# Peptides against a protein of PDB entry 5K2M: the designs that were tried, part 51

Target 1, 273 residues: chain A of PDB entry 5K2M
Amino acid sequence: MRIGITYTVLRREEMAIKERAGEFGEVVMLHEDDLLFPGNYDLDVVIIRNVSHFKALYTARLFESEGIPTVNSSRLIFEAGDKLFATLRLAGKVPVPEWKAALSEGGALRVPDSLGYPLVSKPVFGSWGRLLAKVNDRDSLEAVLEHRKWMKNPLYGIHYFQEFVEKPGRDIRSYVIGGEFVGAIYRYSNHWITNTARGGKAEPCSDPEVEELSVKAWEAFGEGALAIDIFESEKGLLVNEVNPNMEFKNAARVTGADMAGKLVEYAVEVAKT

## One batch from the design tools (peptide; aimed at target 1 S52 N195 M246 F248)

Design b2_p24_3 (made by RFdiffusion4)
Pose (drawn by RFdiffusion4):
Order: C-alpha cells, then structure tokens, then sequence
Structure b2_p24_3 (pose): chain A 273 residues (1-273), chain P 24 residues (1-24)
C-alpha cells in the first residue's frame, strides 16, 4: 500500500494525515514541485491536499489520467468546490438559501426583485469567506458589480447571490466522509462571516438534526469527504455550501473526532478499487 | 498531448485565477 499526499505546505491537517496513512502503508509526500505529468507514479491512491482549489482539481485529474484514484476525485473537487455547480446539485435534495445567478451586470441588477434586500454576493470559486459582500441596497449592488467588473478573473463575471440569512451569531460546519457523519462544530463570530480563517471560533455541535441533514447533503454528491456548511434560520436548517478540501484542525480539537483518520480510512478503501 | 496541456494549467493555475485557498 503506497499512499500519496499532495500538498503545498504542511498545515496541521497534512501532518495528521501523513501520520495516519503511515499506519496503513508507505506514505509518499508529494509537494507541488514533485508533480510532473505525464509521469510514472507508483501509487495505489492519492489524497489531494493542495491549498489552491484549482491546483487540487488539476492534480486530481492528472493522477486519474495515470490510472491512480484520487480522494477527493476531480469531479467532486469541481462540482462541490464551485458554489453554483454545488447549489445545482444540492437543490431539491436539501433545503438551501434562496439564490440567483446572472451572467452580466445588467442581469445582476434584477436579482433584488427576486431575492430582496439584504442579499449576499460571493464568488463562485471562493473560500475562507473572501470577497463575500452583504448588499443592503442598490448603491451597494452597483458598487460590488463595478468592482467585480474591473477584476481580471473572468470567473468574477458569474454573479452568484443568496438571500441574507439571519443566523444566530454563528453557523454550523459538519463533516461527512464516505457517507458517515463524523462530527460538527459551531463557528461563532460577532461578524456575519463566521469562517475560522477570518477569526471565527469553533465549539462542539451535537444537534441531531445537523447529522441527518449533513448526510442528505453528502448524498447529493454520493462520494468523497465533504465539509458542509449549514445555517440556522427562522425557517429551519439550510445547507449553504460544501467543501472538497476540508480543513479541520479546530474541529478535530474541539469535537475530539479523528477527521484525519477517517479521511485516511476512506482513502484506503478507495485504494482497494 | 492532453496531459501536457493539463499539466500546463496546473502550473499556471495561480497565474490564471490568482491564488484561491481552500478550506475553512
């Protein structure tokens, strides 16, 4: 059993994964510098841990082209990692915040007629709560669209919006791996953006409703290891997003769940074809 | 080849899209 781990830097998550994988077989640490294709790699499975979402997608696709299964797969990395594609997959399967998508500035200006104010603008490929915007009126919408327009990246031209959900000073992050619920936390903040990467704080979450909803959200994709974001609202729990390159150091510490171990166990199972 | 093209996308992903982090 040879288990590959692709990484950018060795965060706590990557170190814990390396250790768990060592109990099952030879670990082959693959920095981005070690990635060259086409190439001969002798691996039964690769755990994708690149910090760049896009580098993780392409390395997963490249290893798949060498006949080497990846966790997560290139398909799941793309579908689950893009807010719009992921929302299309979650829709009708679990409750989600109301959302709209537009392809131009003019189309985006009509979004408030459907969603109302306040509304949330976010990039389709983003993480860590970056470039999220709470838009309370037309002037703010025009400001966000003008800035998006001047940004180089054509992906900023895909305009994705959600109604603003009044959350109770926190949101929920849960983890489902291979269909098994492995844990959840609250992420508190005095700011409406609650990511731990922006200073949000982790506490244990033992709500049985989140466990079931989290499995249903995972079932919309039917594979892999997903970190799932959930909002509490006046209309019950809403699935906001899913994430295919999960961070969990605060979550594992707070809940005591072995998220690195469970990811590895799942990887060994996919390594057996 | 197609794999060489994908490798080029991989090496230039941060140049094309900017660095986009993952996770929480």
Amino acid sequence: as target 1 above (273 residues)
Amino acid sequence: SFKEFLHWLFKNADTLFGFVPSGD

Design b2_p24_3_s1 (made by RFdiffusion4, then SolubleMPNN; from b2_p24_3, 9 letters changed)
Fold by OpenDDE base, seed 1:
Structure b2_p24_3_s1 (fold): chain B 273 residues (1-273), chain A 24 residues (1-24)
Amino acid sequence: as target 1 above (273 residues)
Amino acid sequence: SEIEKLYELFKNADKIYGFVPSGF
């Protein structure tokens, strides 16, 4: 078994994945600078750990073009890594925050007619709460839309909105790999954007309802390794988004779950199919 | 590495600048 691991930065996650992969076979670390295609790589599977969503997506697709399966697959990265495409998958299987998508400013201006205020404006791509805006009124909506007009990436012209969910000062991040629930954490924040990367405290989450919902959310995609962001709301648990390129350092530390091992085990399973 | 520094900069940008730049 030859296991590739693509990476941008050697983080704790990549180190743990490398270490665990070594128990299953030969590990080939592939920094982004090493990735040239076509390359005729001799690998049974590649674990995708590129930091950039787009680099991860293209890297996965490039290996797949050489007949090498990836974890995650380019399909999963594409569908799960886009907030709108992920919502489309999730909405058919699990409770999600109310959402609207608009493809023009004129469409976006009508979103409050359905969702009311406050709204959350999100880009369809990006991490760590980048370009999230709480939109409390019409003036704020107009301002967000005006700024989006001048953003260079055309994907900023895809207007994705959610209802603002009042959270109990925390959210939940769970991890499902190969359909198996691996663990979950609470992420505490005094800000409406909860992210441990922004200095939020993490604590273990042991809730059977979270576990069940997390597995169902994973089943909406049906493959791979996903981090799942869940909100606690007055309506119950809501699946907000998923991440096909998960950070798990904090979750692994807090829960003691072998997330790196589970990821490698799944990659080995994928290699054998 | 320079890329690690960049990653840490972006990761901590909210703490440093009150916002996270686009780039990932």
Scores: peptide ipSAE 0.013, ipTM 0.466, DockQ to the pose 0.063
OpenDDE base, seeds 2, 3, 4, 5: peptide ipSAE 0.013, 0.015, 0.005, 0.015; ipTM 0.457, 0.434, 0.393, 0.430; seeds 3, 5 fail the geometry check

Design b2_p24_3_s2 (made by RFdiffusion4, then SolubleMPNN; from b2_p24_3, 9 letters changed)
Fold by OpenDDE base, seed 5:
Structure b2_p24_3_s2 (fold): chain B 273 residues (1-273), chain A 24 residues (1-24)
Amino acid sequence: as target 1 above (273 residues)
Amino acid sequence: SEVEELEELFKTADERFGFVPSGF
């Protein structure tokens, strides 16, 4: 078996994946600079670890066009990596924060009529809490909308909003690979944006409700490896977001779960189908 | 370091979203 691993930066996750993949076969590390298509890639499966959502998406699709399956698939990356598209999948299966989407400034200005204040403005793409805004009032909403008009990417014209969820100083990140719950962590922060990449403390989360909800959230997509962001709210657990290009170094360290091994095992399974 | 890794990730992300010209 020949396992490709595409990457932008050799992180702890990519090193762990490489090491574990070596137990199953020959490993071919493919930096973004090494990728040219169409190509002649002798690979049974490719694990996609490009940092870019878009580069990951296109890389996956390009390998798929050559008959090489990817983990994650281009379909999953597309649907899970967009916050709005992910919400559309999730909303039919699991509790999600109340949300609205608008396609114009005029539409966006009416969002508070249904969701009230405070709101959270999100871009449909992005990571690490970039361009998240807590919108407390009309003046703040107008400012966010005005700034977005001057952003070059047309996707910033897609206005996605959620209700502001009061969290207990933490959120939950869970991991589901191939439909199996692998583990979960609490991420602690005094800021309304919780992210371990920003220095938040992580602790193990052992909650059967989180496990069940995480599997259901994965089933909304039906394939691949996902990290799942869950909020603890007054309404109960809410699935906020999923990530098809998960970071797991903190979760693996804290839980002791073999996330890299589980990912490789799943990729080997995909290669055999 | 972990900080340098994060900085590189952010740089790479900024390049992707048009904050840094693709020629860098």
Scores: peptide ipSAE 0.019, ipTM 0.597, DockQ to the pose 0.051
OpenDDE base, seeds 1, 2, 3, 4: peptide ipSAE 0.017, 0.008, 0.008, 0.017; ipTM 0.589, 0.495, 0.480, 0.576; seeds 3, 4 fail the geometry check

Design b2_p24_3_s3 (made by RFdiffusion4, then SolubleMPNN; from b2_p24_3, 12 letters changed)
Fold by OpenDDE base, seed 5:
Structure b2_p24_3_s3 (fold): chain B 273 residues (1-273), chain A 24 residues (1-24)
Amino acid sequence: as target 1 above (273 residues)
Amino acid sequence: SEIEELQKLYDNADKIYGFIPSGF
């Protein structure tokens, strides 16, 4: 068994994955600078750990073009890594925050007619809460839209909005790998954007409802390893987003779950199919 | 932290690459 691991930065997650993968076979670490295609790679599977969503997507697709399966697949990265596409998958399977998408400024200005204020404006791509805006009124909406016009990436012209969900000072991050629930944490923050990577405290989450909902959310995509962000709302649990390139160092520390091992085990399973 | 380093990379992308790479 030869296991590739692509990466941008050697984080604690990548170190853990490397260590666990070594128990199953030969490990080939592949920094982004090492990747050239076509390359005739001798690998049974590749674990994708590139930081950039798009680089992860293209890396996965390039290995797949050489007949090498990836975890996650390019399909999953594409659908799960885009907030709007992820919402489209999730909305038919699990409760999600109310959302609206617009493809023009004129359309975006009508979003409050449906969702009301406050709104959350999100780019369809990005991590760690970048470019999230709580939009409290018309003036704020106009300002966000104006700024988006001057952003260079055309994807900023895709206007994705959610209702603002009042959270109890925390949200939930769960992990599902190969359809198996691995663990979940609460992420605490006094800010409306909760992220452990931004210094939020993490605590174990043991809730059967979270486990069931997390598996259902994974089933909306049907493959791979996903981190799932869940809100506790007055309406009950809502699946906000998923991440196909998950960070798990805090969750692994807090829960004691062998997330790196589970990911490697799944990759080995994929290699054998 | 890893996120702080990644944020620094993003903030300096224009200096590093002369542009902000797509997907950063």
Scores: peptide ipSAE 0.018, ipTM 0.621, DockQ to the pose 0.058
OpenDDE base, seeds 1, 2, 3, 4: peptide ipSAE 0.018, 0.016, 0.015, 0.015; ipTM 0.594, 0.564, 0.506, 0.526

Design b2_p24_3_s4 (made by RFdiffusion4, then SolubleMPNN; from b2_p24_3, 11 letters changed)
Fold by OpenDDE base, seed 2:
Structure b2_p24_3_s4 (fold): chain B 273 residues (1-273), chain A 24 residues (1-24)
Amino acid sequence: as target 1 above (273 residues)
Amino acid sequence: SEIEELQELFDNADEIYGFVPTGF
């Protein structure tokens, strides 16, 4: 078994994956600078850990074009890594925040007619809460739309909005790998964007409803390793988004779950298929 | 070492900055 690991930065997650992969076979670390295609890669599977969504997507697709399966697959990265496409998968399977998509400024200006205020404006791509905006009123909406108009990437012209969900000062991050629930944490923050990265506390989440919902959310995609963001709302649990490029160091630390091992085990299973 | 400090920075970049640096 030869396991590739692609990466942009050697983080704790990549180190843990490398270490665990070494127990299952030969490990080949592949920095982005090492990747040229077409290439003669002698690998049974590649674990995709590129930080950039697009680099991860293209890396996965390039390996797949050479007959090497990836974790995650390019299909999963594409569908789960786009907030709108992910919502389209999730909405038929699990509760999600109310959402609207608009393809023009004129369409976006009508979103409050359906969802009201406050809204959350999200880019369809991006991580770590980048370019998330709480839109409280018409003036704020117009400002967000005006700024988006001047952004170079045409994907910023895809306007994705959610209802603003009032959270109890926390959200839930769960992990499902190969259809198995691996663990979950509460992420505490006084900010409407919950990010453990900005001084938030993480605690284990042991809730059977979270486990069930997380598995159902994963089943909407039907493969791979996903981090799942869940809100505790007045309406109950809502799946906000999924991430096919999961960070898990804090969750692994807090829960004691062997997330790196589970990811490697799944990659080994994929390699045998 | 400077390399260890940089590694630690990258390991914790999300926690420190709320994002992972990708400019290298």
Scores: peptide ipSAE 0.027, ipTM 0.626, DockQ to the pose 0.045
OpenDDE base, seeds 1, 3, 4, 5: peptide ipSAE 0.050, 0.021, 0.025, 0.022; ipTM 0.646, 0.581, 0.548, 0.582; seeds 1, 4, 5 fail the geometry check

Design b2_p24_4 (made by RFdiffusion4)
Pose (drawn by RFdiffusion4):
Structure b2_p24_4 (pose): chain A 273 residues (1-273), chain P 24 residues (1-24)
Amino acid sequence: as target 1 above (273 residues)
Amino acid sequence: SLEETVLETYAEADTLAIDEPSGD
């Protein structure tokens, strides 16, 4: 059993994964510098841990082209990692915040007629709560759209919006791996953006409703290891987003759950075809 | 369709030059 781990830097998550994988077989640490294709790699499975979402997608696709299964797969990395594609997959399967998509500035200006104010603008490929905007009125919408327009990346031209959900000073992050619920936390902040990457704080979450909803959200994709974001609202729990390159150091510490171990166990199972 | 248009936008983007992080 040879288990590959692709990485950019060795965060706590990557170190814990390396350790757990060592109990099952030879670990082959693959920095981005070690990635060259086409190439001969002798691996039964690769755990994708690249920090760049896009580098993780392409390395997963490249290893798949060498006949080497990846966790997560290139398909899941793309579908789950894009807010719009993921929302399309979650819709009708679990409750989600109301959302709209527009393909131009003009189309985006009509979004408030459907969603109302306040509304949330976010990039389709983003993470760590970056470039999220709470838009309270037309002037703010025009400001966000004007800035997005002048940004180089054509992906900023895909305008994705959600109604603003009044959360109770926190949100929920849960983890489902291979269909098994493995844990959840609350992420508190005084700010409406609660990511731990922006200073949000983890506490254990033992709400049985989140466990079931988290499995249903995972079932919309039917594979892999997903970190799932959930909002509490006056209309019950809402699934906001899913994430295919999960961070969990605060979550594992707070809940005591072995998220690195469960990811590895799942990877060994996929390595057996 | 919406999906097709989004994929065309992705094809136009140089995603290998994007260093956007993943995770919490």

Design b2_p24_4_s1 (made by RFdiffusion4, then SolubleMPNN; from b2_p24_4, 13 letters changed)
Fold by OpenDDE base, seed 5:
Structure b2_p24_4_s1 (fold): chain B 273 residues (1-273), chain A 24 residues (1-24)
Amino acid sequence: as target 1 above (273 residues)
Amino acid sequence: SLVEQVLEIIKKSDLLKENVPSGA
């Protein structure tokens, strides 16, 4: 078996994936500079680890066009990596925060009529809490909308809002690979944006409700490897978002789960189908 | 062009990621 691994930066995750993949066959590391299409790639499967969502999406689709399956698939990257498209999948299967989407400023200005204040403004793409805004009032909403007009990316014209969820100083990140729950962590932060990259502590999460909800959230997409962000709210557990290009270094360290091994095992299964 | 639009989207996505340390 020949396993490709595409990457932008060789992180701890990519090193762990490479090491585990070597137990199953020949490993071909493919930096973004090595990728040219169409090509003659002799690979049974490709694990997609490009940092950019769009580079990951296009890389996956390009390998698929050559008959090489990818983990994750271009379909999954597309649907899970967009917050609005992910919400559309999730909302039919699991509890999610109340949300609204608007396609104009005039539409966006009416969002508080249905959700009230405070709101959370999110771009449909991006990670690590980038361009998240807590919108407490009308003046703040107008300011966020005004700034988005001057952003050159047309996707900033897609206005996605959630209710502000009061969290107990933490959120949950779980991992589901091939439909199997692999593990979960609590991420602690005193800031309303909980992210371990912002100096948050991580601790193991052992909760059967989190496990069940995480599997159901994965089933909304039905394939691949996903990190799942869950909020503890007064309404119970809410699935906030999913990530088809997960970081897992902190979760693997804290839980002891072999997330890299599980990802490689799943990629080997995909290669055999 | 469509190609230029896609490249601009990719570039902006990458620039946004380069400014944030990895470690979720």
Scores: peptide ipSAE 0.024, ipTM 0.501, DockQ to the pose 0.196
OpenDDE base, seeds 1, 2, 3, 4: peptide ipSAE 0.006, 0.022, 0.022, 0.024; ipTM 0.249, 0.468, 0.529, 0.516; seed 4 fails the geometry check

Design b2_p24_4_s2 (made by RFdiffusion4, then SolubleMPNN; from b2_p24_4, 13 letters changed)
Fold by OpenDDE base, seed 3:
Structure b2_p24_4_s2 (fold): chain B 273 residues (1-273), chain A 24 residues (1-24)
Amino acid sequence: as target 1 above (273 residues)
Amino acid sequence: SLVEKVLEIIKKTDVLKMKVPSGF
């Protein structure tokens, strides 16, 4: 078996994936600079670890066009990596924060009529809480919308909003790979954006309700490896978003779960189907 | 309460500020 690993930066995750993949066959590390298409890639499967959502999406689709399966698939990256498309999948299966989408400024200005304040403005793409805004009032909404007009990427004209969920100074990140729950962590932060990439403590989360909900959230997509972001709300657990390009070094360290091994095992299964 | 436990954990945690990657 020949396992490709595409990457932008060799992180601890990519090192761990490489090490584990070596137990199953030959490992081919492919930096973004090495990727040219069409190409003659002799690979049974490719693990997609590109940092950019769009680079990951296109890389997956390009390998699939050569008949090489990817983990994650381009379909999964597309649907899970867009917050709105992910919400559309999730909302039919699991509890999600209340949300609205608007396709114009005039539509966006009416969102508070349904969601009220405070609400959260999110770009449909992007990671690490970039361009998230807590919108407490009309003036703040108008300011966010005004700034969006000057953003050149057309996707910034897709206005996605959620209710503001009051969290107990933490959120949950769980990991589901091939339909198997692998582990979960609490991410602690003083900020309403709890992402550990900005600094924070991680602790193990051992909650059967989180496990069940995480599997159901994965089943909304039905394939691949997902990190799942869950909020503890007054309404119970809410699935906020999923990430098809998961970071797991902190979660693996804290839980002791072999997330890299599980990802490789799943990629090997995908290669055999 | 859960909130009290969380506040206690946060108070004891030195938040290591890490550089966030800038890629889209």
Scores: peptide ipSAE 0.048, ipTM 0.570, DockQ to the pose 0.040
OpenDDE base, seeds 1, 2, 4, 5: peptide ipSAE 0.000, 0.005, 0.020, 0.077; ipTM 0.241, 0.275, 0.370, 0.582; seed 5 fails the geometry check

Design b2_p24_4_s3 (made by RFdiffusion4, then SolubleMPNN; from b2_p24_4, 14 letters changed)
Fold by OpenDDE base, seed 5:
Structure b2_p24_4_s3 (fold): chain B 273 residues (1-273), chain A 24 residues (1-24)
Amino acid sequence: as target 1 above (273 residues)
Amino acid sequence: SLVEKVREIIEKADVMSMNVPSGA
């Protein structure tokens, strides 16, 4: 078996995936600079570890066009990596924060009539809490909308909003790979945007309700490896978003779960189908 | 409460992070 691994930066995750993949066959590391298409790739499967959502999406689709399966698939990356498309999948299966989408400024200005204040403005794409805004009032909403008019990417004209969920100073990140729950962590932060990349403490989360909810959230997509962001709200557990380009260094360290091994095992299964 | 418990966890973590010498 020949296992490709595409990457932008050789992180701890990519090193762990490489090491575990070596137990199953020949490993071919493919930096973004090595990727030209069409190409003659002799690979049974490719593990997609590009940092950019769009680069990951296009890389997956390009390998698939050559008959090489990818983990994650381009379909999963597309649906899970867009916050609105992910919400559309999740909302029919699991509890999610109340949300609205608007396709114009005039539509966006009416969102508070349904959600009230405070609300959260999100871009449909992007990671690490970039361009998230807590909108407390009309003036703040107008300011966010005004700034988006000057952003060059047309996707910023897709206005996605959620209710503001009061969190207890933490959120949950769980991991489901091939339908198997692998582990979960609490991420602690004094900021309403919880992100481990901003120096937040991580601790193991052992909660049967989180495990069940995480598997159900994965089943909304039905394939691949997903990190799942869950909020503890007054309404109970809410699935906020999923990530098809999971970082797991902190989660693997804190839980002791073999996330890299589980990802490789799943990729080997995908290669055999 | 859960909020109080989480606040205590964060405060303890912040104190520990401040005590790590910033490597030059």
Scores: peptide ipSAE 0.198, ipTM 0.664, DockQ to the pose 0.017
OpenDDE base, seeds 1, 2, 3, 4: peptide ipSAE 0.029, 0.005, 0.156, 0.180; ipTM 0.437, 0.278, 0.630, 0.654; seed 2 fails the geometry check

Design b2_p24_4_s4 (made by RFdiffusion4, then SolubleMPNN; from b2_p24_4, 10 letters changed)
Fold by OpenDDE base, seed 4:
Structure b2_p24_4_s4 (fold): chain B 273 residues (1-273), chain A 24 residues (1-24)
Amino acid sequence: as target 1 above (273 residues)
Amino acid sequence: SLVEKVLEIIKEADLLSMDVPSGA
């Protein structure tokens, strides 16, 4: 078996994936600079670890066009990596924060009529809580909308909003790979954005309700490897978002779960189907 | 053009992704 691994930066995750993949076959590391299409890569499966969501999406689709399966698939990356498209999948299966989408400034200005204040403005793409805004009032909403109008990327004109969820100074990150729950962590922060990349502490989460909800959230997509962000709210557990290009360094360290091994095992299964 | 818009989308995603250390 020949296992490709595409990457932008060789992080701890990519090193762990490479090491575990070596136990199953020949490993071919493919930096973004090495990727030219069409090509003949002679691979049985490719693990997609490009940092950019869009580069990951296009890389997956390009390998698929050459008959090489990918983990994750381009379909999954597309649906899970866009916050709005992910919400559309999740909302049919699991509890999610109340949300609204608007395609114009005039539409966006009516969002508070249904969600109230405070609300959270999110870009449909992006990582590590970048360009998230807590919108407390009308003046703040108008300011966010005005700033979005001057952003060059047309996706900033897609206005996605959630209710502001009060959470107990933490959120949950769980991992489901091939439909199997692998593990979960609490991410602690005094800031309303709890992302560990901003200095949050991680601790193990052992909650049967989190496990059940995480598997059900994965079933909304029905394939691949997902990191799942869950809020503890007064309404119970809410699935906030999913990540088809997951970081797991802290989760693996804290839980002791073999995230890299489980990802490789799933990729090997995909290669055999 | 459509090509320029796609390139801007990719560029923005790259910039938003590369400046933060790996976490969980």
Scores: peptide ipSAE 0.050, ipTM 0.672, DockQ to the pose 0.197
OpenDDE base, seeds 1, 2, 3, 5: peptide ipSAE 0.026, 0.027, 0.031, 0.018; ipTM 0.589, 0.592, 0.568, 0.516; seeds 2, 5 fail the geometry check

Design b2_p24_5 (made by RFdiffusion4)
Pose (drawn by RFdiffusion4):
Structure b2_p24_5 (pose): chain A 273 residues (1-273), chain P 24 residues (1-24)
Amino acid sequence: as target 1 above (273 residues)
Amino acid sequence: SAEQEHLFKLFKEETTTEENASSD
């Protein structure tokens, strides 16, 4: 059993994964510098841990082209990692915040007629709560759209919006791996953006409703290891987002759950074809 | 192989930023 781990830097998550994988077989640490294709790699499975979402997608696709299964797969990395594609997959399967998508500035200006104010603008490929905007009126919408327009990346031209959900000073992050619920936390903040990457704080979450909803959200994709974001609202729990390159150091510490071990166990199972 | 070289070229063109970073 040879287990590959692709990485950018060795965060706590990557170190814990390396250790757990060592109990099952030879670990082959693959920095981005070690990635060259086409190439001969002798691996039964690769755990994708690249910090860049896009580098993770491409390395997963490239290893798949060498006949080497990846965790997560290139398909899941793309579908689950893109807010719009992921929302299309979650819709009708679990409750989600109301959302709209527009393809131009003019189309985006009509979004408030459907969603109302306040509304949330976010990039389709983003993470760590970056470039999220709470838009309270037309002037703010025009400001966000004007800035998006002048940004170089054509992906900023896909305008994705959600109604603003009044959360109780926190949100929920849960983890489902291979269909098994492995844990959840609350992420608190005095700011409406609660990511731990922006200073949000982890506490254990033992709400049985989140476990079931988290499995249903995972089932919309039917594979892999997903970190799932959930909002509490006046209309019950809403699934906001899913994440295919999960960070969990605060979550594992707070809940005591072995998220790195469970990811590895799942990877060994996929390595057996 | 040509497809792999093309995909690998795209891989090398990507950069890591806070906006495209992994989940937290």

Design b2_p24_5_s1 (made by RFdiffusion4, then SolubleMPNN; from b2_p24_5, 13 letters changed)
Fold by OpenDDE base, seed 2:
Structure b2_p24_5_s1 (fold): chain B 273 residues (1-273), chain A 24 residues (1-24)
Amino acid sequence: as target 1 above (273 residues)
Amino acid sequence: SAAQEELQAKLNSEKTTLENARGA
């Protein structure tokens, strides 16, 4: 078994994945600078750990074009890594925050007519709450839309909005790998954007409803390794987003779950199919 | 902090991706 691991930065997750992969076979670490395609890669599977969503997506697709399966697959990265595409999958299986998508400024200006205020403006791509805006009123909406016009990436012209969900000072991040629930954490924050990378406290989450919902959310995609962000709302649990390029160092530390091992085990299974 | 460094590394990586996507 030859296991590739693509990466941008050697984080704690990549080190853990490398260590666990070494138990199953030869490990080939592939920094982004090492990747040139087409290439004659002698690999049975590649674990995709590129930090950039697009680099991860294209890397996965490039390996797949050479007959090498990837974890996650380019399909999963594409569908799960785009907030709107992920919402489209999730909305058919699990409760999600109310949302609207608009393809023009004129369309976006009508979003409050259906969802009201406050809104959350999200880019369809990106991580760590970047370019999330709480839109409380018309003036704020116009400002967000005006700024988006001057953003050179055409994807910023895709206007994705959610209802603002009042959270109890925390959210939930769960992990499902190969359809198996691996663990979950509470992420505490005094800000409406919860992220452990911003120094938030993490605690174990042991809730059967979270486990069930997390598995159902994973089933909306039907493959791979996903981190799932869940909100505790007045309406119950809502699946906010999924991440096909999950960070898990805090969750692994807090829960004691072998997330790196589970990811490698799944990659080995994928290599054998 | 290590978290800030990782965040900055990620931001830089995504910035590069966006810049590359703009140059194409």
Scores: peptide ipSAE 0.015, ipTM 0.456, DockQ to the pose 0.045
OpenDDE base, seeds 1, 3, 4, 5: peptide ipSAE 0.015, 0.015, 0.015, 0.016; ipTM 0.460, 0.479, 0.450, 0.452; seeds 1, 4, 5 fail the geometry check

